# Designs tried in a protein design run: peptides against a protein of PDB entry 6A30. Part 105

Target 1, 150 residues: chain A of PDB entry 6A30
Amino acid sequence: AQDADNVLQPIMDLLDSNLTLFAKICEKTVLKRVLKELWKLVMNTMERTIVLPPLTDQTMIGTLLRKHGKGLEKGRVKLPSHSDGTQMIFNAAKELGQLSKLKDHMVREEAKSLTPKQCAVVELALDTIKQYFHAGGVGLKKTFLEKSPD

## One batch from the design tools (peptide; made by RFdiffusion4, then SolubleMPNN)

Design b2_p24_8_s1 (from b2_p24_8, 7 letters changed)
Fold by OpenDDE base, seed 1:
Structure b2_p24_8_s1 (fold): chain B 150 residues (1-150), chain A 24 residues (1-24)
Amino acid sequence: as target 1 above (150 residues)
Amino acid sequence: MTPMQKRIEELTKELKKAEEEKLA
């Protein structure tokens, strides 16, 4: 459980801020599309992260996320003017673009057989992420999350 | 409830709030 939480924490930190923003500014259909793309990205990232040795990936993801997280000072969330909303979308898109680049640096190592412990962590992580993206019914449909090739 | 489950609940609340604010 703790290992799964540790793996997911950096991803969720990134997603929480972006999803909250998108939920505020996007129309419902656009939001669903964004969620689907984020789901695909997260699933792909997880697939690659689990295949890589645990030590290098937590540090790389943590370091990459920490380097870009410094700019969000605790500024009082004034309801962004229309201009601020556009800039926030642009920043979120830029952050998502950086996640895609991280994907490219994750060398597709051959499918190493996961240990039973690793399998259990992966299963728990997957279940947690499915719950996250479902978001109590506001997010993606369970049927979509279940049919996604793992 | 695990800390992660609590976080999911918080996100769910924020997303619901955002949806309600749009309908309003």
Scores: peptide ipSAE 0.319, ipTM 0.815, DockQ to the pose 0.707
Fold by OpenDDE base, seed 4:
Structure b2_p24_8_s1 (fold): chain B 150 residues (1-150), chain A 24 residues (1-24)
Amino acid sequence: as target 1 above (150 residues)
Amino acid sequence: MTPMQKRIEELTKELKKAEEEKLA
């Protein structure tokens, strides 16, 4: 449990600020689309990061996401006025674009077999991140999260 | 409640609040 939390913490730190911002500035349909893309990115990153390096590198997923998300300052985003909203959407779209490029640069290395402990951590991490993206029903649908190739 | 569960709850509240603010 604690290991899964440690793996997810850096990801969630990045996502919390972004999702809160997107929730404020995006229409519901746009927000859902953004969430879906973020979900795919997180899943792909987790898959590759877990399969490639030892799970002990708790910072790898977070570092990969942060490396492409460095523009996200820890700030309580004030609701932008109408004029600022467009720029914020543009910036958010740019950040998402950078995250999508990360997918293309992740090299498929040979899948090392996960130990049973690592598998348990991954399973718990996946469950937790699914709950995170579902966000009590405000986020992604459970059916979408369950169909995502694990 | 685990710290992660609490975090999810907090996010849920923030997202709900944001949605409500857009509907108003």
Scores: peptide ipSAE 0.332, ipTM 0.819, DockQ to the pose 0.762
Fold by OpenDDE base, seed 5:
Structure b2_p24_8_s1 (fold): chain B 150 residues (1-150), chain A 24 residues (1-24)
Amino acid sequence: as target 1 above (150 residues)
Amino acid sequence: MTPMQKRIEELTKELKKAEEEKLA
């Protein structure tokens, strides 16, 4: 349990702030689309992180994601004449776009077979993150989360 | 409740609050 929490902590730190922001600025349909894309991104990031060198480097990816996320906040292009809401949506879309680019820059190392312990940690982490994205029914549907190729 | 479960609960509350604020 603690190992899974440690694995998820960097991702959750990134997601908590962003999801809260998206929940405030996005219409429900847009929010669901954003959540689906974030889910895909997180799943792919986890897959790559697990395939990447052992558990110690997961903090590095979380730190990398956090560093890139913070760097993007500073690039507030003041779009002149748009409502504060439109600018926030644009910034949020830009942040999501940068996260997707970061995904593409993650070098996949050769897939080593996971040890049984690593598999157990991953399974628990996946269950936890599914609960996170479901968010007590406010987020993504369980059926969507379960059908996602893990 | 684990710290992660608590975090999920808090997020759920924040998301619900944000949805309610939009409907208001």
Scores: peptide ipSAE 0.319, ipTM 0.814, DockQ to the pose 0.668
Fold by OpenDDE base, seed 3:
Order: C-alpha cells, then structure tokens, then sequence
Structure b2_p24_8_s1 (fold): chain B 150 residues (1-150), chain A 24 residues (1-24)
C-alpha cells in the first residue's frame, strides 16, 4: 500500500494542479474532453510502466514530475485572458507528451513479467486513479473508466 | 479515511466549488 501511494503522489500532485486550473478556465464540455485525454495519457503511462521492468528509480519519474510541477507554482496565476488559456492547455499537453517520450527511451528493456506483489500494487494504483478521475461523480463516468483497456 | 481517500475528497470539493463559481 505505501509503495503504491509513493508512486501515485507525484502524478496526483501534477494532476491536482492542472485539474484545478482547467476546472476554473474550461467550459464543462471542454473540461470533460480534457479529462478523457488525461485519463488516456495516465493509462498509457501506467501500461508502459507495468510492461517495463521496474525502473528502480521511482525517484526519477517522481523527481521529473516534481521539477516540472514546481515551476508552475511561483507564477501568480493572473487569470490569463481567453487567448492565454488555450496556450496553457497546449503547454500542459506538450509537457505531458514529453513525459511520454522520456518513457519511450526507458522502455527498451525486455518486458519482464510482473511479480505477484507488483501486480497487486498496480491493481491498487488503478483502482485509486479510477476513483481520482471519477472525483465523487464530478469527473468522468464510471462506465467510461471501466471500459478503458486495462 | 486513508490519506489518498482524503485527497480525492479534497479534489472533489475543489472541483465542485469551481463549477459553482462559474454558474454564479
């Protein structure tokens, strides 16, 4: 349980900051689309992490996510004018896309079978992230989250 | 509540608040 929390904390810190921002600036329909794309990205990232040999340095992904997340806190969120919101979404998508590319460079090691312990951690992490994206009914529908290829 | 459940609850409250502020 503690290991799953340690893996999820950096991801959730990044998502909390971005979702709070998107919830403020996006229309409800746009927000739902953004949530769906973020869900796909998180699922793809988890899938690749599961198929990849345990990168011993959980610290590196966490540190990379933290280094990119800390840069956003110092800017006094001037409510960007309507034009700036699109650019912020684009920049956030670009940063998330770069994280996926960094993972592709790490993926080249042979797909090692997950140990039963690793499988249990992944299942717990998946359940937690589904609850996170559902957000007590404000976020994505349970039916959408359940149909996503595990 | 686990620390993670508390975090999800806090996010839910923030998202609801943001939606209410827009309708207002």
Amino acid sequence: as target 1 above (150 residues)
Amino acid sequence: MTPMQKRIEELTKELKKAEEEKLA
Scores: peptide ipSAE 0.322, ipTM 0.816, DockQ to the pose 0.594

Design b2_p24_8_s2 (from b2_p24_8, 8 letters changed)
Fold by OpenDDE base, seed 3:
Parts: sequence; C-alpha cells; structure tokens
Structure b2_p24_8_s2 (fold): chain B 150 residues (1-150), chain A 24 residues (1-24)
Amino acid sequence: as target 1 above (150 residues)
Amino acid sequence: MTKMEKRIKELSEKLKKAEEEKKK
C-alpha cells in the first residue's frame, strides 16, 4: 500500500494541479470531456508501460498525445479559443510523460512477466486512479470508468 | 481514512467549490 502511494504521488500532484486549473476555466461539459480524455491517456499510458517493453517512453507518450489531441480537435467542443485548450491538454499530457518514472518504480525487469506482487500493486494503483477520477461523484461516472478496458 | 481517501476528498471539495464559484 505505501509503495503504491509513493508511486502515485507524483501523478496525483500533477493531476491535482491540472484539474484545479481546468475546473476554474472550463464549463462543466468541457471539464467532463477533458476528464474523459485524461482518463484514456492515463489508462493507455499505464497499459503500454506494463505490456510493451522498450519503446522510448517519450516517443510513445508523444504519439499517444498526438493521436488523442487530434481526436479532441475533431470534437467541436466550442472552446472559446480552440488552440489554447488543446495546447493546455497537450502540455498537461506532456508533463504526464513523466509517468515513465512510474514504469521504473513498478516494473524492474522490462522483458519479464509481472510478479504477483507487482500485479497486486498495479491493481491497487488502477483502483485508486478510478476513485480519483470519480472524485466522490463530481468527476467521471463509475459506469464510464468500469467500461474502460482494464 | 487513508491518505489517498483524504486526497480524493480534498479534490472533490475543490472541484465542488470551483463549480459553485462559477454559478455566482
């Protein structure tokens, strides 16, 4: 438990800062959309970090960010300035690229199957992140979080 | 209450407060 907390602390600090900012500047509908995209990004990053060995962390995150950033552009959410919101999400997600440090803490051996202990830590981390994005009911719906591929 | 539960509660309150401030 304490190890999972230590691993998640930097991610949560980054998310807290970004979500606080987005909560201030975005309308409720826009905020929900941003939360959904951040959730997808975090889940995909964790999945790839656990499942795929040596792709350079920065390149994978950059590619994921570009793919999801383009998806956000196609959804005509009338953000008053289209450029600024997408750039802010891109910057936030670029900072989330430091999630590579999560790999170093959770997965010691790149090529080997996760040990039962590592699996338990990952499961606990995933549950904690789901609870974080639900945010006591003010964030994402549980049904959305549960339908996301684990 | 765990450290994580406290952190989630704090975030929830911050988000709620921010939404209430926008409605004023």
Scores: peptide ipSAE 0.266, ipTM 0.785, DockQ to the pose 0.547
Fold by OpenDDE base, seed 1:
Structure b2_p24_8_s2 (fold): chain B 150 residues (1-150), chain A 24 residues (1-24)
Amino acid sequence: as target 1 above (150 residues)
Amino acid sequence: MTKMEKRIKELSEKLKKAEEEKKK
C-alpha cells in the first residue's frame, strides 16, 4: 500500500492541480474529454513504467515532475483576469505536452516479468487510479474505466 | 481511510463544487 502511494503521489499532485483548474474553466463536456485524454495518458505511462525496471522510475518521474513543478509555487493565486485564463490553459496544455514527451523517453524495455509483489502493487495502483478518475461519480463512468485496455 | 482515499474524496468535492458554481 505505501509503495503504491509513493508511486502515485507525483501523478496525483499533477492531476489534482490540472483537474481543479479544468473543472473551474471548462464546460462539463470539455472536462469529460480532458479526463478521458488524461486517463489514456496515465494508462499508457503506467504500462510503460511497469515494463521499465522499477528502481529508476520513481527517481526519474519524481525528478522530471519536480523540475517542471517548481514554476507554480510562487504565485499568489490571484484569480487572473480574462487574459490570464488563456495563459492558464496554455500552461496546462504545455504540461500535458511534456507528459507526452516523457512517454517518448520511456524506452520500451522488454517486458520483464513482474514479481508477485510488484503485480500486487500495480493492481492496487490501477484500482486507486480508477477510483481517482471516477471521483465519486463526478468524473469518468466506471464502465469506461473498466473497458479501457490494460 | 488511506491518504489516497482522502485525496480522492477531496478531489470529488472540488469537482462537484466547481460544477455547482458553473450552474449559477
Scores: peptide ipSAE 0.272, ipTM 0.787, DockQ to the pose 0.689
Fold by OpenDDE base, seed 5:
Structure b2_p24_8_s2 (fold): chain B 150 residues (1-150), chain A 24 residues (1-24)
Amino acid sequence: as target 1 above (150 residues)
Amino acid sequence: MTKMEKRIKELSEKLKKAEEEKKK
């Protein structure tokens, strides 16, 4: 449990900040789409992280994602003619695009087989992330989360 | 309740609140 928490903390910190922002600015259908894209991003990042570096390096990737996400808040493109809401949506879309680009910069190292202990931690982490994205029924449907390749 | 369970609960509450505020 503690190991899974340590692995997830940086990712969850990033997700909490982003989801809070998106929940405020996005309509329900847009928010669900954003959640789906974030889910894919997280799954792909975890897959790359698990296949590439030891579990200890997962915190480093979470930190990199967090650093990249924080950098965007300062880059307010002031569009003079649009409502504050439209600008926020544009900024949020830009942030998602930057997160996707960061994912693409993840270098694959040699595939490492997970130990049984690491597998157990990953399984617990995945279950926790599924619960997180489900968000008590407000977020993504369980059926969607279960169909995702993990 | 674990730390993660608390975070999930907090997130669900935040998302719910945000949806309620948008309907206003």
Scores: peptide ipSAE 0.269, ipTM 0.784, DockQ to the pose 0.633
Fold by OpenDDE base, seed 4:
Structure b2_p24_8_s2 (fold): chain B 150 residues (1-150), chain A 24 residues (1-24)
Amino acid sequence: as target 1 above (150 residues)
Amino acid sequence: MTKMEKRIKELSEKLKKAEEEKKK
């Protein structure tokens, strides 16, 4: 459990403020699209972490996510004015486009062999991320999350 | 409740509140 929490902490720190902002400024349908793209990014990042680098670095997933999601990191969440809100939505849409392009460039590589402990950590991390993106029913549907490749 | 569960709950509450405010 603690290992999974450590792996997820950087991701959650990155996402929490941004999701809160997006929830305020985006229409429900737009918000769902944002969540879907973020979900894909997270899943792709996890896949790369399993395939390429060792799971020994608890910050690796967060680092990879940050590398690809740099445009989402705004150090200060300011409540948008009406004008600012439109610009924020535009920026979000631009970033979503970049995320979609990133997905197309992802080559499926052979996963590294994981120890049983590492497998358990990954499974727990995946379950936690699913709950995070479901967000008590406000976020993504469970059915969508379950269809995503683990 | 784990730390992560608390964070998820907090997020859900924030998102819910934001959606409710948009419906007013």
Scores: peptide ipSAE 0.275, ipTM 0.787, DockQ to the pose 0.745; fails the geometry check

Design b2_p24_8_s3 (from b2_p24_8, 7 letters changed)
Fold by OpenDDE base, seed 4:
Structure b2_p24_8_s3 (fold): chain B 150 residues (1-150), chain A 24 residues (1-24)
Amino acid sequence: as target 1 above (150 residues)
Amino acid sequence: MTSMQKRIEELAEKLKKAEEEKRK
């Protein structure tokens, strides 16, 4: 459990910041779309990280997400005026687009077998992320989260 | 309550609040 938490903390930190912003500036349907794209990104990143580097590089998931998310940290979320909201959405969409390109840069190395402990950590991490994206029912539907983005 | 569960709840509350504020 603690290992899963350690792996998720950096990802959750990034997601919390971004989702808080998006929740404020995006209409409900747009927010849902953003959540779906973030979900796909996280799942793809995790899948590649599970298949390629050992779980010690799970800090890499957070780092990879953070590396592409660094542009958002400095923004004091001022309540957008109408004109500022559109620009913020555009910037957010651009950032998400850059994150999606990360998928193409992760070269598939030889699949490393996970130990039973590592598998358990990954399973717990996945369950936690699903709950996170569900957000008590205000986020993504459980049925969507159970579908593989593949 | 685990740290992660608390964090999930906090996010849920933030998202809910944001949605409520947009509807006002």
Scores: peptide ipSAE 0.376, ipTM 0.845, DockQ to the pose 0.684
Fold by OpenDDE base, seed 5:
Structure b2_p24_8_s3 (fold): chain B 150 residues (1-150), chain A 24 residues (1-24)
Amino acid sequence: as target 1 above (150 residues)
Amino acid sequence: MTSMQKRIEELAEKLKKAEEEKRK
C-alpha cells in the first residue's frame, strides 16, 4: 500500500492541479471528455513507461502528448468563449507529460518484465487511479474505466 | 481513511463545488 501511494503521489499532484483547472473552465460535457482523454494519456504513459526502455521513454511521451492533444482539439468540444480553453487544456496535457517521473518509481530493473512485487504495486496503483477518475461517481463511469486498456 | 482515499474524496468535492459554481 505505501509503495503504491509513493508511486501515485506525482500523478495525483499533477492530476489534482489540472482537474481543478478543468473543472473551473469546462462545461460538464467538456470536462467528461477531458477526463476521458486524461485517462487515456495516463494509461498509455504508464504502459509505455513500464514496457519501453528508459532511453526511448521521453520521445514516446512527447509523441503521446502530441497525439492526444490533437485528438482533444478535433473533438466536438464547445469551450466557453471567454477563455482559450483549448490552449489551456493543451498546456495542461503537456504538463501531464511529466508523468515520466513515474518511471523513477516503477522502473528499478531492466524494462523487460516486472517482478511479482512490482506487478502487485502496479495493480494496486491502477485500481487507485480508477477510483480517482471515478471520483465517487462525479467523474468517469466504472464501465468506461474497466474497458480501458491497462 | 487512507491518504489516497482522502485525496479521492477531496477531488470529488472540488469537482462538485466547481459544477455548482458554474450553475449560479
Scores: peptide ipSAE 0.379, ipTM 0.848, DockQ to the pose 0.586
Fold by OpenDDE base, seed 2:
Structure b2_p24_8_s3 (fold): chain B 150 residues (1-150), chain A 24 residues (1-24)
Amino acid sequence: as target 1 above (150 residues)
Amino acid sequence: MTSMQKRIEELAEKLKKAEEEKRK
């Protein structure tokens, strides 16, 4: 459990910041679309991170995400005019796009079979992320999360 | 309550609040 939490913490930090922002600036239908795309991205990233090389890369992703996440806090939240909101979405999308590119740079280490312990951690992590994206019913529907190709 | 569960609940509350603020 603690290992899963440690693995998820950096991703969730990024998601919390971005989703909170998107929730404020996006209309509900747009937010749902963003959530769906983020879900796909996260699942794909996790799949690749899990199926591809060991735990060391998660620390790098976390560190990269931590460095980029700190930049967003310093802006005195002047209520962004519509233009500022668009720029923030663009910046967030760019950051997410960098995560997608990081996916391509994630060294295809040979698919070493995960140990049973690692599998259990991954399963717990996946369940936690599903709950996260469901967000007590405010986020994505359980049916959508369950049908998402693992 | 696990740290992660608390975090999920906090997010849920933030999202809910954001939607309520938009409806006003």
Scores: peptide ipSAE 0.384, ipTM 0.851, DockQ to the pose 0.695
Fold by OpenDDE base, seed 3:
Structure b2_p24_8_s3 (fold): chain B 150 residues (1-150), chain A 24 residues (1-24)
Amino acid sequence: as target 1 above (150 residues)
Amino acid sequence: MTSMQKRIEELAEKLKKAEEEKRK
């Protein structure tokens, strides 16, 4: 439990700062869309970090950011200034790229199968992140969080 | 209450307050 908390603290600090800002500046529907995209990004980053062989942290993050950034552009989120909102989300996603540190704490350098202990930590971390994005019912719906990010 | 649960509640309160302030 303590190990999972230590891994999640930096992630939550980053998310708290960005979500607080978005909550202030975005209309409710825009905020919900941003939350959904951030959720997908976090989940995909965690999944790839666990499942894929060590790609250079920058390359993996860059690929994820490009894939999701293009998805945001296609999604025609009616942001009053389309360019500024997309750039802000891109910057937030880039900062979330520092989640590569999650790999160092949860997965040994060698692309070997997770130990039972590591699996338990990952499961606890995932459950905690789901609760975080649900935010007592203010955030994303449970039905959305239970679906595959794919 | 665990440290993580407290943190989740704090976020929920912040998001709620931000929405309330926009309606004012």
Scores: peptide ipSAE 0.365, ipTM 0.842, DockQ to the pose 0.588

Design b2_p24_8_s4 (from b2_p24_8, 8 letters changed)
Fold by OpenDDE base, seed 2:
Structure b2_p24_8_s4 (fold): chain B 150 residues (1-150), chain A 24 residues (1-24)
Amino acid sequence: as target 1 above (150 residues)
Amino acid sequence: MTPSQKRIEELAKKLKEAEEEKKK
């Protein structure tokens, strides 16, 4: 359980900041679409991380997310004018786009079989992130989250 | 409650609050 939490913390840090912003500035339907795209991205990233054991080192995901998360720290969210909101969305999209590039840089390392313990951690992590995107019912529907993001 | 679960609850709260503020 603790291992799953540790794996998810960096992802949740990134998502919390972005989703909080998007929730404020986006219309509900737009927000839902953004959530769906983020879900796909996260699932694809997690799937690759699972398939590529060497990337399971919390340090790499944490370092990648930390390197990109530094951009979000400085913005004392002065509710920027409409123009600034667009830029924030763009920046957030850019950060998310870097997660997609992470997809490309995730070297196809040989899919080593996960140990039973690693599998259990991954399963718990997947369940937890699903709950995260459901967000007590205000996020994505369970039926959507249970389907393949592909 | 795990740290992740706490964060889920916090997110849910924030999202809900944001939606309520938009209706205003």
Scores: peptide ipSAE 0.528, ipTM 0.911, DockQ to the pose 0.739
Fold by OpenDDE base, seed 4:
Structure b2_p24_8_s4 (fold): chain B 150 residues (1-150), chain A 24 residues (1-24)
Amino acid sequence: as target 1 above (150 residues)
Amino acid sequence: MTPSQKRIEELAKKLKEAEEEKKK
């Protein structure tokens, strides 16, 4: 449980900042769409991380995610005017695009077999991140989260 | 409650608050 929590913390740090911003500036349907795209990105990233070698690389992904999240902190989010909101969305999308690039830079190393312990950690992490995106019912629907992001 | 669960609750709260603020 603790390992799963530790793995998710950097991801959640990034997502918390972005989602909080998006929730403020986006209309509900737009926010939902953003959440769906983020979900796909996160799932794909996690899948690659799981398929790629041990926990050390996960910390790197988390660190990279955190580094990209820091770029958003520099803007004292005054309630953006509509124009500022668009720019912030653009910047956030750019940051997400960098995450996608990070995904591309994750060399598919040969799928190492996970130990049973690692599998359990991954399973718990996946369940937890689903709960995160569901956000007590104000986020994505469970039916969407249970589907493959592909 | 795990740290992750706490963060989930915090996110839920923030999202809800943001939605309510948009309705004003």
Scores: peptide ipSAE 0.534, ipTM 0.912, DockQ to the pose 0.769
Fold by OpenDDE base, seed 1:
Structure b2_p24_8_s4 (fold): chain B 150 residues (1-150), chain A 24 residues (1-24)
Amino acid sequence: as target 1 above (150 residues)
Amino acid sequence: MTPSQKRIEELAKKLKEAEEEKKK
C-alpha cells in the first residue's frame, strides 16, 4: 500500500495543479475532454514505465511527468477574465503537448517481468489512479476508466 | 485513510467547488 502511494503522489501533485486550473477555466464538456486526454497520457506513461524499467524507482513516473510540467505553480489563480482564460488554456495546452512529446520519445523496449510484489503494487496503483480520475463521480465515468486508453 | 485516498477526496471537493463557482 505504501509503495503504491509513493508511486502516485508525484503524479497526483502534477495532476492536482493542472486539474485545478482546468476546472476553473474550462467549460464542463471541455474539462471532461481534458480529463480523458490526461487519463490516456498517464496510462500510457505508466505502461511504459512499468514495462521498460524495473519498478525500483517508485517516483520515476511522477518525476518524468513533472520534468515536462514545470510551468504550473500551485498558486491560487484568480478566476481569469475570459481573455485571461483563453491564454491560460493555451499555456496549459502547451504543457500537455510537451507531455505528449515525452510519450513519443519513450522507446518501447521488450516487456520486463515483474515480481509478485511489483505486480501487487502496480495493481493497487492502477486501482487508486482510476479512483483519482473518477473523483467521487465528478470526474470520468468508471466505464471509461475500465477500457483501454488506446 | 491513505494519503492517496485523501487526495482523491480533496480533488473531488475542488472540482465540485469550481463547478459551483462557474454557475454564479
Scores: peptide ipSAE 0.534, ipTM 0.912, DockQ to the pose 0.719
Fold by OpenDDE base, seed 5:
Structure b2_p24_8_s4 (fold): chain B 150 residues (1-150), chain A 24 residues (1-24)
Amino acid sequence: as target 1 above (150 residues)
Amino acid sequence: MTPSQKRIEELAKKLKEAEEEKKK
């Protein structure tokens, strides 16, 4: 349990800051869309960080951020005229690229496969981050979080 | 309560407060 908490702390630090900002500046429907995109980004980043070798991680994160950043522009996000909300979301997505630090906590560089202990930590971390995005019911629906982000 | 659980509760509170503030 403590290991999972430690793994999630950096992610939650980043998400807390960004979600707090978005909650202030975004309309409710926009905020939900942002949450969905952040969830996809987090899940994809976690998956790639766990599965991919260290050398490909930075390029993969960059590609992921670029792909997801463009997807948010197509949503008619009427953000308040004074906030470049698209740029803020893009910046937040870019900051989520720091989720690469999760790898340092979960994957020993030498192991091609996760140990049973690491798998248990990942499972607990995934469950906890789902609860985080659910946020006691004010965030994303459980049914959405249980589906594949793809 | 784990640290993560505390943060979940804090986030929930912040999101709720932000929504209430917008209605004002």
Scores: peptide ipSAE 0.538, ipTM 0.915, DockQ to the pose 0.689

## One batch from the design tools (peptide; made by RFdiffusion4, then SolubleMPNN)

Design b2_p25_1_s1 (from b2_p25_1, 13 letters changed)
Fold by OpenDDE base, seed 1:
Structure b2_p25_1_s1 (fold): chain B 150 residues (1-150), chain A 25 residues (1-25)
Amino acid sequence: as target 1 above (150 residues)
Amino acid sequence: SEAKKKELEERGEKLRENLEAVRKK
């Protein structure tokens, strides 16, 4: 349970922050597209985090999230001018792009068979994330979430 | 833990609220 939490917490923090922002600035159709891309990103990140040895990934995800999170602390809530909203979308897209590139540089180590314990943690984490993205039926469709390659 | 389950439920609720707010725009 604690291991699952350690994996989920950074992902959930990222999702909460980004989705809150996108929900404010995006139309429904755009938001749905963003949700689909975030879902793919999360699935890919989880797949890699589980395949990679546990010790290196907490530091890498934490470091990646910390490097990108430091930009938000400068607290002057200037009303995002229309230009600021576009810049925020661009920055978010850039961050997503960097995460995708990180995906390409992370050597696909041959999917070592997960231990039964790791499998159980992954399954629990996946179910939690699926429920989150489904959001009581207002988010992504169950059929879309289930068709994602596990 | 029950505390963690509750946290995840609260986060899920926040997402639902955000999505519903977008649906109403």
Scores: peptide ipSAE 0.186, ipTM 0.744, DockQ to the pose 0.044; fails the geometry check
Fold by OpenDDE base, seed 5:
Structure b2_p25_1_s1 (fold): chain B 150 residues (1-150), chain A 25 residues (1-25)
Amino acid sequence: as target 1 above (150 residues)
Amino acid sequence: SEAKKKELEERGEKLRENLEAVRKK
């Protein structure tokens, strides 16, 4: 349980910060797209973290998420004019793209089969994140969340 | 733990509130 929490907390902090910002600046359709991209990012980050050695995993996720999350907090959300909102979405998409590129620089260590304990932690983390993104039915559809590469 | 469950519920509620706020626009 504590290990799952250590993985979940940085992810949830990133999600809370980004989604709060995007909910303020985005139209509904754009927000849904952002949610889908964040879901993919989280899944990809978790996949990589699981493949990485247990000792470096927490530090790398935390560092990756902190390095990209800090960029959003310093922006005093002046209520962007409609033009500023588009630029913020573009910047957010660029940041998401950079997070995706960070994926390519992480050395694929040999996909060691997850230990049963690691599998249980990942399953718990995935269930929690799925529930978060579903948000009682107002977020992403369950069918979309279930089709994500596990 | 009950504390962690509560924290996750609170985070989920914040997301729901944010999404509902967007729906009301």
Scores: peptide ipSAE 0.200, ipTM 0.753, DockQ to the pose 0.044
Fold by OpenDDE base, seed 2:
Structure b2_p25_1_s1 (fold): chain B 150 residues (1-150), chain A 25 residues (1-25)
Amino acid sequence: as target 1 above (150 residues)
Amino acid sequence: SEAKKKELEERGEKLRENLEAVRKK
């Protein structure tokens, strides 16, 4: 449980920060698309984190999250003019795109069979993230979350 | 732990509020 939380907390912090920002600046349709992309990103990140040895995982997620989170500087949310909101969405999309490219560059480390403990951590993490993205029915549909390639 | 469940619930509630705010726009 504590190991699952250690993996989840950085992901949840990233999601909370980004989704709070996106919810403020994005229209409903754009936000849904962003949520779908974030879901894919989180699933891919979790898949890699669990397959990678424990020591590299916190640092890589932390580094990935810090590299992408540092770009979301504490800029005073001046009400972005429509132009500023578009640029923020573009920057966020660029950051998400860089994370997707990291998928291509992160060598599929050999699918080492997850230990039963790792599987349990993954399942718990996945359930938590599914609940988070479902957001009581206002987020992504359960059917979409379940059809996502595990 | 109960504290972690509560934290996750609070995070979920914040997301719901954010998504509902977007839905109402």
Scores: peptide ipSAE 0.197, ipTM 0.750, DockQ to the pose 0.045
Fold by OpenDDE base, seed 3:
Structure b2_p25_1_s1 (fold): chain B 150 residues (1-150), chain A 25 residues (1-25)
Amino acid sequence: as target 1 above (150 residues)
Amino acid sequence: SEAKKKELEERGEKLRENLEAVRKK
């Protein structure tokens, strides 16, 4: 439980800070899109942080964040707020890159299969994050959250 | 455990408030 909390707290603090900022500056449709992109980013970051060796993680997280940021720019809606939102997502993503340090606390052993304990922590963390993004039904739909590549 | 549930609830409420604030704009 403490290990799961150590993983969740930095993620939740980052999400709370960024979502508060986005809620102030974005329209409803833009905010929903930002939420979806943040969800994808968090899921991909967690997956790679767990599966890949630490050295590869920083470079790959940076690459993933860059790919996701470019994908948001290609959205047809020339809302000037999209460029600002994309840059903010990149900045948030850089902060999520610091979550790679969390691997040092959770993953004692090299690129081997997660221990049953580590799997349980990851499952708990994923469920908590899904509940957070669902936000009692006012956030992302459950169907969207369950279709994410876990 | 109860403290963690409360914290999660508070974070969820904060997100709901933020989303409602955007809906009212």
Scores: peptide ipSAE 0.199, ipTM 0.754, DockQ to the pose 0.042

